# Peptides against a protein of PDB entry 5HOI: the designs that were tried, part 42

Target 1, 351 residues: chain A of PDB entry 5HOI
Amino acid sequence: FRYMPFSPAGTPFGFTDRRYLTMNEVGYVSTVKNSEQYSITVSFFDVGRFREYHFEDLFGYDLCFLNEKGTLFGQSKTGQIQYRPHDSIHSNWTKIIPLQAGERITSVAATPVRVIVGTSLGYFRSFNQFGVPFAVEKTSPIVALTAQNYRVFSVHYSQFHGLSYSLSELGTSSKRYYKRECPLPMSLPNINSDMKKDANLDYYNFNPMGIKSLFFSSYGDPCIFGSDNTLLLLSKWRSPEESKWLPILDSNMEIWKMSGGKETTDIHVWPLALAYDTLNCILVKGKHIWPEFPLPLPSEMEIRMPVFVKSKLLEENKAILNKKNEIGADTEAEEGEEDKEIQIPVSMAAE

## One batch from the design tools (peptide; made by RFdiffusion4, then SolubleMPNN)

Design b1_p11_1_s2 (from b1_p11_1, 5 letters changed)
Fold by OpenDDE base, seed 5:
Structure b1_p11_1_s2 (fold): chain B 351 residues (1-351), chain A 11 residues (1-11)
Amino acid sequence: as target 1 above (351 residues)
Amino acid sequence: MSASEKIKELL
């Protein structure tokens, strides 16, 4: 087994000189190989909010994470990382992560407030947005990272235990775990069935875990999209005993339904983000399961959550709150409600 | 664009 650098929705070079380092709801980062150099372009879907920029990469960055405030780059072998704010008001910074012999950076994540580096030996390194270190923790080998605000979703791999996950919060003074190295019920790529097509072998060599992407939903729930094209969402993660993975979308089944039951073996979902009940994705037609150049426009795929759509529960809770306010019940609205777990009414738990 | 519309274009 070989640890490969992972970035959310990153694509291989294939037979081309160009690839996507990462893509999400904010935009996409591409790299083009030019002899011994690389040219990196950071592009955005909202061209009114952000300006595309490019730079020459002398290091060969193979790790990337894009957020609303900047882009984090990493070089898996050298341990070099660079953070580039989108706004020119803030300076770029570069740092070398010390690596042991044979250690690699396997994943990087960045939020407006945190930078996270994970390694093949399981070193979890945390920084602020200015590259000031907080801590180094030893975990199981890290294969993927994503982060939202102060929260980090990490995927770990052991040859003995398979895939596990952690969900943690990186406060100013301490790290809190909501989940720590719990089993991740994601299927690994099946070498024997899927590798009959050369195009799938190229992708497996690039990403042996088959994790196309991982992200937090708009509601702050950890999401992972594997090689089986199933979107898994971690529900009730605030309650350790109630926490469960929900298969909220089989994208192959949804493509099949939307086609009217036609064979759609050449149509692929490339996941970007989950906003409410809608998967933002690139729909790809062709031999490769990943988008090529130029990047197609994102498409919105409605998720039939078997879960009470947090939107409907929020609307119902807002409607209940509005009705209580109309009835003149002075219930002090404590300002702290944004992070409360939405309780499913008992009447709805029976369907 | 909806995924359903885009799938119809790709068919």
Scores: peptide ipSAE 0.491, ipTM 0.944, DockQ to the pose 0.573
Fold by OpenDDE base, seed 2:
Structure b1_p11_1_s2 (fold): chain B 351 residues (1-351), chain A 11 residues (1-11)
Amino acid sequence: as target 1 above (351 residues)
Amino acid sequence: MSASEKIKELL
């Protein structure tokens, strides 16, 4: 097994000179090979909010993470990382991550407040948005990272233990774990069945874990989309004993239903984000399971799971809070309520 | 665009 650089929804080059380094709800980052250099373009879905930009990459960045404030780039072999704010007012910064012999950066993540670097030896490195280091922790080998605000979802791999995950919060003074190297019930790519098609072998060589993407939902729930095209959501992660992975979408089954039961073996879901009850994704038709160029417009796939109950409960709770405020009850809303997990009433979980 | 609409375009 070889640790490969992972970026959320990143695509292989295949037989082309171009690929997507990463994609999410904000946009997509592409790179084109130009002899010994690369041209990187950072594109956005909201063209009114963001301006597309490009630059020459002399380092060969193979890791990327896009957020609403900037793009983090990484070079898996050299340990170089670069953060590029989208706003030209803020300066770019570059740092070299010290790597041991044979160590690779396997994943990077960035939020407006944190930068995270994970390695093939399991070094977890945290920084602020300006590249000031907080800590270095030794974990199991990291294969994927995503982050939202202060929260980090990390996927780990051991040859002995398989896939595990951690969910942590990177506060100002310390790292808190909600989950620490717990088993991840995600299926790995089946080499024997799927590798009969050259396109599947190319993708496997690019991404041996088959993790197409991982992200936080709009509600802050960790999500992972594997090679089985199932979207898993970590529910009740604030309650260690109640926390479970929910298979919230079988995308192959949903495509099949939406087609009216036609053969849809050439239609693929490429996951971007989970916004409320909708999977934002690229629908791809063709031999490759990943989007080619030009990138198709994103599509919204409705998720029929109890996640829809969270949106209604959030709206109902907002409506209850607004009504309480109108009734002039001086209940000091303690600032600590933002982190209360919305308890789904047992009655609504049984439908 | 809905996934259902997009699937109909792709079929």
Scores: peptide ipSAE 0.486, ipTM 0.943, DockQ to the pose 0.578
Fold by OpenDDE base, seed 4:
Structure b1_p11_1_s2 (fold): chain B 351 residues (1-351), chain A 11 residues (1-11)
Amino acid sequence: as target 1 above (351 residues)
Amino acid sequence: MSASEKIKELL
């Protein structure tokens, strides 16, 4: 087994000279091979809020994380990381992460307040947004990271225990765990003998965990999208005893329904983010399960949240409305009693 | 764009 560098919604080169290093709701980062160098472009969906920028990459960055304030780059083998603010207010900074022999950076994450580096040996390194270190922790081998504000969702892999996850908060003084190396009920890609001929082999070699992306929802719930094209959401993570993974979307089933029951084996969901009850994604048609160039516009796929998540959404929406009203925005929100029966996905109705 | 609209374009 080889630990590969993971970035959220990153794509392989395949047979091309270009790939996406990462993409999310903010934008997308591409890299193009230019002889022995790479040209990196940081592009945004909101072109009014952000200006696209590019630079020459002499290091061959294979890790990336994009947020609203900057882009974190990493080189899995050398341990080099670079943070580039989108604005000119803050300078770029570069740091070398000390790696042991054979250790790789497997994932990086950045928020406006934290930078996180995870390694194949399970070193979890935390920094502030200026690259000042907080701590080094030894965990199980890290295969994926995402972060929102002070929270970190980490995916771990052990040859003995399979996939696990942690949910932690990186305060000023200490790391708090909400979940620590708990089992992650995500299916790993099946290495069928026939994958050697499949266009999916290139993706499997790029990402052997099959994690297309992981992110926090707009409500701060950890989400993961695996090779089975199911979106899992971690519900009730504040209550360790009540915390559970919810299969909130079978994207293959939703594509099939939206097609009117046609064959849709060539249509793929590429996940970007979960905003409220909507999966922001790229719909891809073709042999490759990942988007090519140019990047298609994002699409919104409605998610029928389970009833016990709807109550939380209603409470959070009421809290947002109350805060807007306290700020003096007289918007008469019609109390539409959306007693829309949440059709529990058929996969949940069989227990 | 809705996923439903986009799927109709891709079919």
Scores: peptide ipSAE 0.493, ipTM 0.944, DockQ to the pose 0.657
Fold by OpenDDE base, seed 3:
Structure b1_p11_1_s2 (fold): chain B 351 residues (1-351), chain A 11 residues (1-11)
Amino acid sequence: as target 1 above (351 residues)
Amino acid sequence: MSASEKIKELL
């Protein structure tokens, strides 16, 4: 097994000189190889809110994380990271993460308040948005990171235990765990079945974990989208005993339904974000499971949220609304009662 | 754009 640099919804070069370093609901970061240099472009879906920018990359950044305030870049081998605010008000900063022999940065994440670096040896490094370090923790080897506000969702890999996950909150003084290296019920890419197509081999070599993306939902729930094209949501994570992964979308099944039951083996979902009950994604047609250039417009795929998630989201929204109404803003919420039980695909009910 | 509309364009 080889630890590869992971970025949310990052794409391989394939046979091209260009790839996406990362993409999400905010935008997409592309890199173009020019000899030994790279040109990076940070593009946005909301062109009215953000201005596209580019720069020359002399370091060959292979890690990226985009948020609403800036872009974090990383070089997996050298340990260099750079944070670039989208605005010109805040300065760019660069830092070298000390790496041991053979250690790699495997993932980076950034929020408006935190920067996180994870490594192949399981060093979890936390910083503020200005690159001031908080802590270094030793965990199991980190393969993926995402973050929202103060919360971090980390995926870990062990040769003996497979995939695990942690959910933590990075306060000012301490890290709190909601979940700590708990089993992640996500299948790894099957080399024997998936490698029959050259395009799948190229993607596997780029991303051996098969994690296409991971993000927090708009409600702050950890989400992961694996090689099986299933969106998993971590429900009830505040209650350690009640916490469970919910298969909230089989994207292959939803594509099949939306096609009217046609063969759709060449149509792929590329996940960006979960906003409420809608998966923001790129729909890709072709041999490659990832988007090429130019990037297609995002599509919205409705998710049949489990009743228990919808009710809790309604309660959390009522609690947020009640807190807003205590601050003086009346907004009526319509009570839509439909208790539609999630039909779990037979494939997921048989494991 | 809805995924359903986009899938119809891709088919």
Scores: peptide ipSAE 0.488, ipTM 0.943, DockQ to the pose 0.660

Design b1_p11_1_s3 (from b1_p11_1, 6 letters changed)
Fold by OpenDDE base, seed 3:
Structure b1_p11_1_s3 (fold): chain B 351 residues (1-351), chain A 11 residues (1-11)
Amino acid sequence: as target 1 above (351 residues)
Amino acid sequence: MSAAEKIKTLL
């Protein structure tokens, strides 16, 4: 295992000169290799609210976090971070994070009020939006960060304990924990089964945790989307005893339902955000599980707890077909073996 | 655009 720089919904270069550094509900940040430098573009979905901008990156930023007020960039090896407000009224600022030998920045997050830096040695560094430091804390090694307002969702990795998570609030004078290094019930990528496809190996080398994204919902609940394509939501996190991870969407099951029960292996969900009861995502067609260029328009997928078993639905549909064939034996229609779309019950059909 | 509509265009 190696610590890799993580950004929410970031994509690998693959065989291309370009990738997405991050994407969410606000927009997407792309980088293009240009000789020894990079050209970064910050693009937005709401083109009426925001103006696209670009700049030359001489540092090779490999970490990014986009919010409604600005973009945070980071370089995992050098420790350089840059915050760029979207509005030209506020100045850009740059800072070097002190790193030990072999230490890497593994994730960065920014809200309109906080900047957070996490490292491979478990240094958790907090700043205000102007880059003024609040605190440095030593935690378990940080592999992913997201933040909303004053709240931070952090994912940690230990070789001995696997994945854990913390949920904290960064006040002006103190950090409060709602959850501190609790077990995270997310499946890691299976190297032996999933790596039979070269595209999966490239993605694993880019993101060995398989965390496609993590975000806060519109209600302020921590969400994580792993390699199993299941959206997990942390419910009841204010009540330590009642707090649980809910599998609120199996995106593979939803694709299967929306396809009329066809086994598709080339359609992939790339998560952006959870707004109310709808997952904002990019639907990707192809060999790669991540979006290429140009970026497809976002799609909305209703959240549904995976209470149904595919095998039972197939058995029920076979039983319905057999009953129809017993009643319909008197009509001579030579209707061939057309792949009869599985009638998914209306209560299970995605609207 | 709904995911259901988009999936029908990707099949």
Scores: peptide ipSAE 0.396, ipTM 0.926, DockQ to the pose 0.862
Fold by OpenDDE base, seed 1:
Structure b1_p11_1_s3 (fold): chain B 351 residues (1-351), chain A 11 residues (1-11)
Amino acid sequence: as target 1 above (351 residues)
Amino acid sequence: MSAAEKIKTLL
């Protein structure tokens, strides 16, 4: 297994010289390779609130986290991190994280009040927004981080135990755990021999955990979107005994419904954020499961618990069609069966 | 834009 740098909704280069380092509800960070240098652009969806900016990257930042106040960059191999406020009032700062031989920064997160660095050896490093260190903790190997305010959602990987997660709060003087290295019921990518030939192999090499993104909801609940295209939300995390992962959206099922029951293999959901009861996402058309350039505008997908089985809906619709054909024997319109939109029951259709 | 509206443009 190889620990790879993870950033929320980051994309691979693929066959191009450019990729997204990260994207969320605030905006997107792109990098373009030019020889041994990189040009980074920080772009925003709210162009009235934020101004796009660019800079030359001499370090080859492969980690990124965007928030409303700034962008955190990291270099997984060298241990360099940089925080860049979006405003010109606050100064940029750079720091080198000490790494052991073979240790890598695997994820970084930043809020307006905290900076977090996670490593392949499970070093969890916390800082304030000015890069002043609070603590270093040894955990299981960190594969992904996100943060909101003082809260941190961390994903860990062990070869023996698989995926686990922690939910912590980074106060001024202490770290509180709500969850500490609890099992994460997320499916890992099934890299069968056949997926090794697909255009998606580049994505699995880039992100072997298949975590497309992780974020906190607008209500402050940890969310994760895996390779199965299911959005998981951690419910009731304040009560350790009542806490559970809820599959709040099967995006493949929702695409199927919204397509009138057409099996589409070339439409993909790329998750950005959960705002109230809507998944903010990029809808991607093509062979690659990730957005290319230019970035499409975000779309809103309502969350819906996956209660329905596709096969039952197809059987019910076939039974309705057969009953209509038994009653309507007199109209010779052999219009080809292939283009009939499946009537999804109103209770299952998007209103 | 709703996902439903966007999907109709991608089909």
Scores: peptide ipSAE 0.400, ipTM 0.927, DockQ to the pose 0.867
Fold by OpenDDE base, seed 5:
Structure b1_p11_1_s3 (fold): chain B 351 residues (1-351), chain A 11 residues (1-11)
Amino acid sequence: as target 1 above (351 residues)
Amino acid sequence: MSAAEKIKTLL
């Protein structure tokens, strides 16, 4: 196993000179390799609120986190980080994170009030938005970070214990844990089944945890989207005994439903954010499970708990069709093979 | 754009 730099919804280079460093509901950050340097572009979905900007990257930033106030960059090997406010009022700042031999920055996160750096040795470093350090904590090895306001969702990996997560709040004087290195019930990529396609091997080499993204919902709940294309939400995290991971969306099942029950292998969900009851995502058509260039417009997918089984829905629809044919035997109308959309039961709205 | 509408354009 190798610790790789993780950024939310980041894409590999593949066979190209360009990739997305990160993307979310705010926008997307791209990097293009130009010989020995990189050109970074920070683009936004709300072009009226934000101005696109670019800069030359001489360091080869491989970590990124975008928020409404700025972009955090990191270089996993050198320990360099840079914060760039989107406005021209606040100055850019750069720091070097001290790394031990073989230690890497594995993830970075930034909010308007906090900057967080996680490492392959489990160093959790917190700063304010101006790069003033608060604390250094030793945790299990960090593989992913996201943050909203003062809250941090961290994913940890141990070779002995697998995936764990922490949910913490970074006050001014202290760190509070709501969850501390609790088991994370996320499926890891299955190398034997999923890697039969070369495109999946490239993605696995880029992101061996298969975490496509992690974010906080609009309600402030931790969300994670794994290689199984299931969106997990941490419910009731304020009550330690009641806290549970909810599979709130099987995106493969939703694609299957929305396709009228067609088995599609070339449509992929790329997660951006969860806003209320909708997953903001990029729908990708092609061999690669990640978006290429240019970036398609975001789409909204309603969240639905995976209550239905495909086989049962197909059997029920066949039974309905057979009953209709038994009642309708007297009218020889050549109704052409219109691809009869599978009637999916209206999910009860989750109260 | 809804995901359902977008998927119909990608089929």
Scores: peptide ipSAE 0.404, ipTM 0.928, DockQ to the pose 0.928
Fold by OpenDDE base, seed 2:
Structure b1_p11_1_s3 (fold): chain B 351 residues (1-351), chain A 11 residues (1-11)
Amino acid sequence: as target 1 above (351 residues)
Amino acid sequence: MSAAEKIKTLL
């Protein structure tokens, strides 16, 4: 197993010279290979609030985290990090993270108040927004990080214990754990079934954990979107005994419903954020499960627990059609191919 | 844009 640099919703290069380093609800960061250098562009969805900017990257940043105040970049091998505020009034800063032999930065996160660096040896390094260090902690190997305000959601991987997660708060005086290296019930990519498609192999080589993204919801709940295309939300995390992962969206099931029950293999959900009751995502058409260039506009997908069984919905739709035909047998209405749109049951609003 | 509307444009 190799620890790969992870960034939320980052895409591989594939057969191209360009990729997305990261994307979320704020925007998207792209990099283009130009010989031995890279051109990085930081783009935003709210073009009225933010100005797109670009710069030359001589370091080959392979880690990125975008927030509303700036962009954190990292180089997994050298340990270099750079924070670039979006506002030109604030100075950029660089730092070298000391790495041991074979250690890699595996993930970085930044909020307006914290910078976090996680490594393949489980070094968790915290800084303020100016790159002043707070602490170094050794945890299980970190594979992914996200942060919101003072909160950090970290995913850990051990060859012996599999996936775990931590939820912590980085106060001014101390780190508080709400969850500390608890089991993460996320499915890993199934190498044997999914690897028959070359496009899935390229993505697996880029991201062996299959974590497409992780973020905090608008309510501050940790979310993770795995290779199974299921959005997991950590509910009741403030109550250790009540805390549970909720599968709040099966995006494959939702695509199937929204297609009128058509089996589609070329529409993919690429997760950006959870805003209230909607997954902000890129809908991708094609063989690649990740967005290409240019980036499509984001779409909003309503969250729905995967309580529906395709077979039952098809049976119910047949029963409705048969009832319509029994009632309609007294009127010679022409055999129009009624587009058999599956009646999606009205959302059980989560109370 | 709604995901449902967008999916209809991708079918």
Scores: peptide ipSAE 0.406, ipTM 0.928, DockQ to the pose 0.930

